# Peptides against a protein of PDB entry 3V4L, part 227

Target 1, 386 residues: chain A of PDB entry 3V4L
Amino acid sequence: GQPLAKDKVALLIGNMSYWEHPKLKAPLVDVYELTNLLRQLDFKVVSLLDLTEYEMCNAVDEFLLLLDKGVYGLLYYAGHGYENFGNSFMVPVDAPNPYRSENCLCVQNILKLMQEKETGLNVFLLDMCRKRNDYDDTIPILDALKVTANIVFGYATCQGAEAFEIQHSGLANGIFMKFLKDRLLEDKKITVLLDEVAEDMGKCHLTKGRQALEIRSSLSEKRALTDPVQGAPCSAEALVRNLQWAKAHELPESMCLKFQCGVHIQLGFAAEFSNVMIIYTSIVHKPPEIIMCDAYVTDFPLDLDIDPKHANKGTPEETGSYLVSKDLPKHCLYTRLSSLQKLKEHLIFTVCLSYQYSGLEDTVEEKQEVNVGKPLIAKLDMHRGL

## One batch from the design tools (peptide; made by RFdiffusion4, then SolubleMPNN)

Design b2_p22_8_s1 (from b2_p22_8, 7 letters changed)
Fold by OpenDDE base, seed 2:
Structure b2_p22_8_s1 (fold): chain B 386 residues (1-386), chain A 22 residues (1-22)
Amino acid sequence: as target 1 above (386 residues)
Amino acid sequence: SAALEELKAKGGELVSTSPELP
């Protein structure tokens, strides 16, 4: 019969905004597009941008809590990385220069933990460089992996080589994701799908002799990303998994704020990623005696590192939100919260209404505090232990 | 593939995702 997944869970990490390393661009688009494709494949997707070492560890721990016997687990990483002694290291955004294994997440350690969950399929898609880090002479003593014939690695590049992104004036995919996205929905054994992606990359004149997809697999069964999820959650664990994922993706409800002056504001929320939310404000009712009226958001929790200069923009793009801008209402002020993982408490902020009456030169302000609870990934308390 | 044609058309520079380590 066709293989069934008990469930399908994916963790996608895109690191771009490195502190001590060159900034990347492709991971933004790559994580977003892969998220949308995996959702069409009935994956429960957690999508995270710009994680510190601690945040990456917690994201992996939360991902592992979603794994169980016969669950398909997919880890995608796009960012800086290296490979020492056949071990792949994902570099967090806070990694020092030079980084070492102690500052990085070892993919093979994650694989070990996934094997302990008795997963049905383990897929790693590693869109990172595989050069040796000569500043790290640490030989990781990894425990012997269990012999599970259900592992697939798709490396964006071959051993000892670099992965590349295409720097354009606009948004572009990394090379790996550019070819992967065209085939990801195909009902094929995952190793066959990746082999076809490798052939497509090999036809690209830009990547010839620079980047080639490497597939490492123990997968003995015909398993595909298209494999259907086994029907209604038959176990308490499956119900808990579904609830945990749902909590991590719950947006605040849209609010209509009413000010004393008679102005009504719509406050809305949109998810760009599991840790990235857009807040938007719009004036939905204005008394005729009010000639100018702006609604801006301020007083965010300090943990979010929100620069007021980047808040309350006239376009989503001015906030750095290029992907979801088509789905957002027009004629708002937009604020991008890019680090929801850092939120320790409830998201409390102030909506300020600045307005002017006809015939009065003085600007009047009214303020309302808004508590939206813990949005999206902030519900998982990824900071438990700091 | 459509992806290959788009790559050719944009004429983008390949930038390594490897950090320049010191």
Scores: peptide ipSAE 0.136, ipTM 0.683, DockQ to the pose 0.468; fails the geometry check
Fold by OpenDDE base, seed 5:
Structure b2_p22_8_s1 (fold): chain B 386 residues (1-386), chain A 22 residues (1-22)
Amino acid sequence: as target 1 above (386 residues)
Amino acid sequence: SAALEELKAKGGELVSTSPELP
């Protein structure tokens, strides 16, 4: 019979905005496009940008809570990384220079924990460099992996080699994602799909002799990313998993705010990633006696590090949102919250209406506080360890 | 693939995703 997944869960991490290391660009587009493709494959996708060590650990722990017997688990990482003694290390954005294994997440440790969940398939897609870190002499004593025969690694590059992005004017995919995205929806055994991606990369003159896909697998069964999810969630564990995932993807409802002056504002929310939300405001009604009015969002929680100079922009692109701008309503003011994983409490903020009456020189202000609860990833309480 | 044609057409600089360690 066709193999069935009990469920399908993916964690995608894209690290770009490193503190002590060169900034990357490709992970933004790569995580976004891969998220959309995996959603078409009925994956429950958590997509996260620019995580610290602590935030990466918590994201992995929350991902592991979604895994269970017969669940397909996919981990994608795009960012800086290294490989020592066949162990792959993902580098957080707050990693020191030089970094060590103690500052990084070991993929083989994550694999061990995934094997304890009795998963149906474990896929790792590692879009990072695999050079040795000569500053890390630590030989991780990893416990012996179980023989589960359900593991697939797709490394964007060979052992000891670099992974590359294409720096052009604008947004572009990394090399690995550029070829992977063309085939990801194919109903093929995942190792066959990745082998075809490797052949396509091998035909590219830019990457020939610089980057080649390495496939490492023990996959004894014909498993594909296209494998259907087994029916409605019939188990209590499947219901809990679905509820936990739904919490991480629930946007606040759009609100209509009414001010005393008779101005009405529409407040709306859009997800760019699981930790990135866009707030947008629009004037939906203005009394004729009001000649000018603007609606600003302000007084965000300090944990979000929102610079007011980057808030309330006339376009999504001015906030740094280039991917979802086509799906957003036009003629709004836009604010991008890029660090929702840092939110410890409810997202409370102020909507400030500034307006002027015909024949009065003075600007009048009215304010309303808005509580939207914990949006998106903030519902997982990734901070529960503090 | 459309990806391969776009890579051939753009002639972009490959930038390593490797940090320069000291």
Scores: peptide ipSAE 0.137, ipTM 0.677, DockQ to the pose 0.468
Fold by OpenDDE base, seed 4:
Structure b2_p22_8_s1 (fold): chain B 386 residues (1-386), chain A 22 residues (1-22)
Amino acid sequence: as target 1 above (386 residues)
Amino acid sequence: SAALEELKAKGGELVSTSPELP
């Protein structure tokens, strides 16, 4: 019969906004598009942008809590990285220059931990450079891997080579994701699918002799990303996993705020990623005596590092949200919260209504405090320990 | 592939995802 997954879980990390390293662009689009494809494949997807070392460790720990016997685990990473002695290192956004293994996450360590969970399939898709870091001569002492015969690595590049993104005036995928996305939904053994992606990428004149997909696998079974999830969640473990995933993806409910002047504001929420939420405000009722009226969101928790210059924009794109703008209501003010993993407390903020009456020169302000609890990934308390 | 034709049409520059280490 076709192999069955007990469940399917994916962690996608896209690091772009490095502190001490060149900024990337492709990981934004790559994580977003891969999230949508894996959701069509019935994966429970956690998608995270711009993680520090500590936040990446916690994201991996939370991902490992979603893994169990016969679960398919997929880790995707797009960002800076290196490979020393056959160990792959993912570089956090706060990594120093130069970085070392002590500042980075070792993929083979994550694989060990996934094998301890008795997973049904372990897929690593690594869209990062595999060049040696000559500033790090440390050999990580990793415990011996178990012989599980359920491991697949898709490296965006060959050993000792660089991975590339296409920089142009718009949003583009990295080279790997550009070809992967066309085939990801195919009902094929994952190693066959990746081999076809390698052939398609090999036809690209831009990357010829610079980047080639490398597949490293120990996969004894015909497992595919299309493999169906086994039945209703009948186990206590499957229920816990479903609840844990649901917590990480719960948006606040839309609110209708009523002001003393008789203005009604709709406050809405949208997820771009598991750690990125857009707040939008719209005027749903305005008395005719009020000629000008705007609803601003202000007084965010300091932990979110919200630049007021990027808040309360007339378009989602002006906030840095280019991907979900089509699915958002029009004619709102938009604010993008890109660091929900940093939220230690409840998301409390102020809705400030600024308005003007016909025939008065002065603007009037009314304020309401809003508590929306912990949205999305902030429910997992990824800062527990700082 | 559709991906290959779209890559050709965009005329993008390849930028390494390797940091310039000192």
Scores: peptide ipSAE 0.127, ipTM 0.681, DockQ to the pose 0.458; fails the geometry check
Fold by OpenDDE base, seed 1:
Structure b2_p22_8_s1 (fold): chain B 386 residues (1-386), chain A 22 residues (1-22)
Amino acid sequence: as target 1 above (386 residues)
Amino acid sequence: SAALEELKAKGGELVSTSPELP
C-alpha cells in the first residue's frame, strides 16, 4: 500500500538580515514559495524570517513538540552556514563575526532530537554554504544516531562548496529552490525527486562546476512528500499538534473603528510569514464635511523595532511586502510587522485618524488604542525560557 | 526545464551565500 503520514509538519527558516554578515535576498522568496508548495502537500508549515540564535532554538523546540511517531518532519533552512567535520551549522542573524559552533545551530543535534520522536520521515533541506569555518576548531562529540532508516538530507551544494543566489533587479529564488520548486509536487520517493532536481541543476551553465546538489539518505522505504496524511486526528497528541499549529497562524479579526467625527476605518491583517504580518487601514466612511483624512498606525511595542519611516505606506511594496501584495486590498495604508517572534505582550497599538474639515486650515487628530492579542507566532510564547 | 530558461532569461550574477570571514 502507499505509505501514510500520521501528520506532516515543516519548519522553514530564512535568514537574510544579518547584523555582522552580508545580507541575503533569496531566502525571502524561497521560504514563501516553499511554504505555498508544502501547504499544497498538506504540510502544517511554520515559516520564519530573520531569527536570532535564541529565536532559532525556540523555533526548533516548538517544531520538535509538533513531531511524534509516524509524523513527517521537514526542516528547511536558507541563510549563511558552514560545515565542519560533517556537521552542518545554521548561522543566526545575530551571529558574531567570526561565528563559532556556540553561536550556531547544529543540524545533526536537531536530527538526534527528531529521531527521539520516532518520526515517519525526516527531511532536511539545507540551502546554505558548506565551506569549512577555520575559526571554529570545535569537534562536536555527536552521540551515535539511531538507525531509523528514514532520514533524507538535500544539501543545496556539495561538501566544502558554496551555495549561490542570483542577484538581479527583482526578487529571485536561490539556485536550489529554483529547481526544487518545479518538482516538489511530484508523487515520487523523496530521494528520487531530489536526484531529478540534482540533474536539472547540473544542466545549469551558471552553476556548473560551482554548485551541485548533494543527497544523503538512509531512507529504506518509498516515502514521498505527497504521501497522504492519515485521516481525522484520533489521538490527543494530534489534536494538540493541530491546535498549536492553528495558534501560530491565527490572524486578528478585521475591525471597523468609528471615530467621533463620523469617520469609519477598516483595520485588517494579513500573514506574509508566521512571524510577519501586514496591517492595513482604509477609510470606509467619511462625512462630506471632511475633505481629507488618513488613518495611521503608531505606538507599537518597542520589542518589534518598527521604524515609523517604513510604516503607513501607500503600497505593500513600499513596506518590503512584495509577495502578498496581490492578495491585499487596494487603497490602504500598509505597515509590515516583521519580528512578531519578539512580541512578549499583547500587540497594542494606536490608530490615529488625521483629518481636515472643509473651510478649516488646521488638521484634527483622533486616536483609538487597539489590542489584537498575540498574533500568529507570538501565541507560541517563544520567549518563555528567559 | 522551465527553471533553466528562466535562469537564462534573468542574466543574473551568482552571489555566494558564504559570509566573508575575516
Scores: peptide ipSAE 0.170, ipTM 0.712, DockQ to the pose 0.459; fails the geometry check

Design b2_p22_8_s2 (from b2_p22_8, 8 letters changed)
Fold by OpenDDE base, seed 3:
Structure b2_p22_8_s2 (fold): chain B 386 residues (1-386), chain A 22 residues (1-22)
Amino acid sequence: as target 1 above (386 residues)
Amino acid sequence: SAAEEKLKAEGGELVSTAPELP
């Protein structure tokens, strides 16, 4: 019969905004497009941008809590990375220059922990450079992996080689994702699908001799990303996993705020990623005596590091939100919260209404505090150890 | 391929995602 997944879970990490390293662009689009494709494949997807070492460790730990016997686990990483002695290291955004193994996450350690969960399939898609880091002389003594015959690595590049992105004035994919996305929905054994992606990259004149996909697999069974999820959650653990994932993807409800002047504001929320949310405000009712009014959001928790210069924009794009702008209502003020993983407490902020009466020169302000609880990934309490 | 046609239409330069190590 066709293989069945007990469930399908994916963690996607895109690191771009490095502190001590060159900034990347492709991970933004790559994580977003891969998230949408994996959701069409009935994956439970956690998508995270710009994680520190601590935040990456916690994201992996939460991902491992979603894994269980017969679950399909997929880890995608786009960012800086290196490979020493056949071990792949993902580089967090706060990594020093030079970085070492103690500043980075070892993929083979994650694989060991996934094997302890008795997973049905382990897929790693590593969109990073695989050059040796000569500043890291550490030889990790890794325990021997179990013979589970369910492992697939798709490396965006060959051993010792670089991965590439396309730099232009717009948004673009990395080279690997550009070819992967056109095939990812195909009902094929995952290794066969990746071999076809490798052939497409090898036929393209721009990528030929620059970047080539490497596939490492012990996958003995005909498993595909299209394999159906087993129908009813048969265990308490499956119910807990579904609830945990649902919590990490729950948006705040849209609110109608009423001010004393008689202005009504709609406050809405949209997810760009599991750690990135857009807040938008719109005037839904204005008394005729009020000639001008705007609804600003302010007084965010300090942990979110919100620059007021990037808040309350007339377009989503001016906030740095290029991907979800088509799905957002028009004629709002927009604010992008890009670091929801840093939120320790409830998201409390102020809605400030600035308005002017007909025949008065002075602007009047009214303020209302709003508590929206813990949105999206902030529900997982990734900070419980700090 | 559809990917190749998009790649040609977008233009731009291939830039390495390698870090600048000292």
Scores: peptide ipSAE 0.259, ipTM 0.794, DockQ to the pose 0.450
Fold by OpenDDE base, seed 4:
Structure b2_p22_8_s2 (fold): chain B 386 residues (1-386), chain A 22 residues (1-22)
Amino acid sequence: as target 1 above (386 residues)
Amino acid sequence: SAAEEKLKAEGGELVSTAPELP
C-alpha cells in the first residue's frame, strides 16, 4: 500500500536581517511560498523569520515536541550557513562576525533528536552556503546517528560552494526554491522529486558551474511529501500535537471598538508567518460631523522593537509586508509585528483615534487599551528561560 | 554571462548568500 504518515510537521526558518552579516532577501519569499505548498500537502507548518540563536534553539525544541513515531518531519532553513567536516551549521541573526559553531545550530544534532522521536521521515532542505568557515576549527562531538533509513538532505548547493538568490524589485527567490516550488506537489518519492529539481537547476544558465543541488539520502522506503496522514488523531499524542500546533497559529479575533464621539473602528489581525502578524484598523462608522478621522495603534510592548516609522502605514507594503497584501482589507492603516517570538507578556497596545469636527481647528484624541493575549507563536513562550 | 546581463536588463541581480567573513 501507499506509505502513511502518522502526521506531517514542518519547521521553516528564514534568517535575513543579520546584525553582523550581509542582509538577505530570498528567505522571506522562500519561507512564505514553501509554507503555502506544504499546507496544501497537509503539513502542520511553523514558519519563522529572523531568529536569534536562543530563539532558533527554542523553535527546534518546539518542533521536536510535534514529532513522534511515524511522523514526517521537515526542516527548511534559508539564511547564512557553513559546512565544516560534513556538519551543516545554520547561522542565527545575532551571530557575531566571525561566527563559530558555538553561535550556530548544527543540523546533524537536530537529526539525532529527530531520530530519538522515531520519525517516519526526516527531510532537511538547506538553502544556505556550504563554504568552510576557516575561523571555526571545532569538530562538534556528535553522538552516533541511528540507522533509520528515513533521512533525506536537499542542499541548495554542493559542498564548498555558495548558494544564490535572484533579487528582483525588492522580491527574491533562492535558486533552490525557484525550482523546488514547481515540483513540490508531485506525487513522487522525495529523492526522485529532488533529483528532478536538480536537473531543472542544472539547466539554469545563471548558476551553471556555481550552484548545484546535492541530494544525500538514506531512504529505504518509497516515501513522498504527498503521503496521506493516517486517519483521525486517535492517540493522545496526536491530539496534543494538534493542540500545540493550533495554539501556535491562533490569531486574535477581530474587534469592534466604539469611541465616545460615535466612531466605530474594526481592529483586525492577519498572519504572515508564525512570528509575523499584521494589525489593521478600519473606520466602519463615522458621524457626519467628523470630517477627518484616523485610528493609530501605539504603545506596543518594548520587546517587539516596533519602529513608529514603519507603523500605521496606508499600505501593507510600506510595513515591509509584500506577500499577504492581496488578502488584506483595503483602505486600512497597517502595522507589522515581525518579532512575536520576543513577546514575554500579553500583547497590550493602545488604539488612538484622532479626529476633527467640522468647523473646529483642533484635533481630538480618544484612546482605548486593547489586550489580545499571546498571538500565534507567542503562545509557545519561546522566551521561557530568559 | 549573457544570462546575468539579461537578468540585469530585467532589473534583477544574482546575489550570493555567503557571509562576509574577515
Scores: peptide ipSAE 0.368, ipTM 0.870, DockQ to the pose 0.862
Fold by OpenDDE base, seed 2:
Structure b2_p22_8_s2 (fold): chain B 386 residues (1-386), chain A 22 residues (1-22)
Amino acid sequence: as target 1 above (386 residues)
Amino acid sequence: SAAEEKLKAEGGELVSTAPELP
């Protein structure tokens, strides 16, 4: 019969905004597009951008809590990385220059932990460079992996080589995701699908001799990303997993704020990623005696590192939100919260209404505090232990 | 492939995602 997944869970990490390393661009688009494709494949997807070492560890721990016997686990990483002694290291955004294995997450350690969960399939898609880090002579003593015939690695590049992105004026995929996305929905054994992606990449004149997909697999069964999820959650663990994932993806409800001057504001929320939310404000009612009226958000929790200069923009794109802008209402002020993982407390902020009456030169302000609880990934308390 | 045609149409330079280590 067709293999059944008990469930399907994916963690996607895209690191771009490095502190001590060159900034990347492709991971933004790659994580977003892969998230949408994996959701169409009935994956529970956690999508995270720009994680520190600590945040990456916690994201992996939360991902491992979603894994169980016969669950399909997929880890995607796009960012800086290296490979020493056949071990793949994902580089967090806070990694020093030079970085070492102690500052990075070892993928093979994550694989070990996934094998302890008795997963049905383990897929690693590593969109990173595989050059040796000569600043780290540490030989990781990895415990012997269990012999599980259910592991697939898709490396965006071959051993000792670089991965590439396309730099142009707009948004672009990395090379790997550009080819992967065209085939990801195909009902094929995952190793066959990746082999076809490797062939497509190898036919491309731009990538030929620069980047080649490497597939490393022990997968003995015909398992596909298209494999159906086994029906209604038969276990308490499956119910807990579903609830945990749902909590991590719960947006605040849209609010209608009413000010004393008679202005009504719609406050809305949109998810770009599991840790990235857009807040938007729109004036839905204005008394005719009010000639100018703006509704801006301020007084965010300090943990979010929100620069007021990047808040309350006339377009989503001015906030750095290029992907979800089509799904957002027009004629709002937009604020992008890009670090929801950092939120320790409830998201409390102030909505300020600045307005002017006809025939009065003085601007009047009214303020309302808004508490939206813990949005999205902030419900997982990824900071438990700081 | 459709991916290759898009690559050619978008233009741009292939930039390594390798970090600049010292």
Scores: peptide ipSAE 0.255, ipTM 0.767, DockQ to the pose 0.460
Fold by OpenDDE base, seed 5:
Structure b2_p22_8_s2 (fold): chain B 386 residues (1-386), chain A 22 residues (1-22)
Amino acid sequence: as target 1 above (386 residues)
Amino acid sequence: SAAEEKLKAEGGELVSTAPELP
């Protein structure tokens, strides 16, 4: 019979905005496009940008809570990384220079924990460099992996080699994602799909002799990313998993705010990633006696590091949102919250209406506090260890 | 592939994603 997944869960991490290392560009587009493709494949996708060590650990722990017997687990990482002694290390954005294994997440440790969940398939897609870190002499004594015969690694590059992105005057994919995305929806055994991606990369004159896909697998069964999810969640564990995932993807409902002056504001929310939300405001009604009015969002929680100079922009692109701008309503003021994983409390903020009456020189302000609870990834309480 | 045609059309420079270690 066709193999069935009990469920399908993916964690996608894209690290770009490193503190002590060169900034990357490709992970933004790569995580976004891969998220949309995996959603078409009925994956429950958590997509996270620019995580610290602590935030990456918590994201992996929350991902592992979604895994269970016969669940398909996919981990994608795009960012800086290294490989020592066949162990792959993902580098957090707050990693020191030089970094060590103690500052990084070991993929083989994550694999061990995934094997304990009795998963149906474990896929790792590692879009990172695989050079040795000569500053890390630590030989990780990894416990012996179980023989589960359900493991697939797709490394964007060969052992000891570099991964590449394309730098031009726009948003572009990394090399690996550029070829992967063309085949990801194919109903093929995942190792066959990745082998075809490797052939496509090998035919490309730009990548030939610079970057080659390495496939490492023990996959004994015909498993594909297209494999259907087994029915409605019949188990208590499947219901809990679905509820936990739904919490991480629930947007606040759109609100209509009414001010005393008779101005009405529409407040709306859009997800760019699981940790990135756009707030937008629009004037939906203005009394004729009010000649000018603007609605600003302000007084965000300090944990979000929102610079007011980057808030309340006339376009999504001015906030740094280039991917979802087509799906957003036009003629709003836009604010991008890029670090929802840092939110410890409810998202409480102020909507400030500034307006002027005909024949009065003075600007009047009215304010309303808005509580939208914990949006998106903030519902997982990634901070519960502090 | 469609990926290769786009790569040729974009004319971008390949930049390593390797960290600059000391």
Scores: peptide ipSAE 0.254, ipTM 0.763, DockQ to the pose 0.451

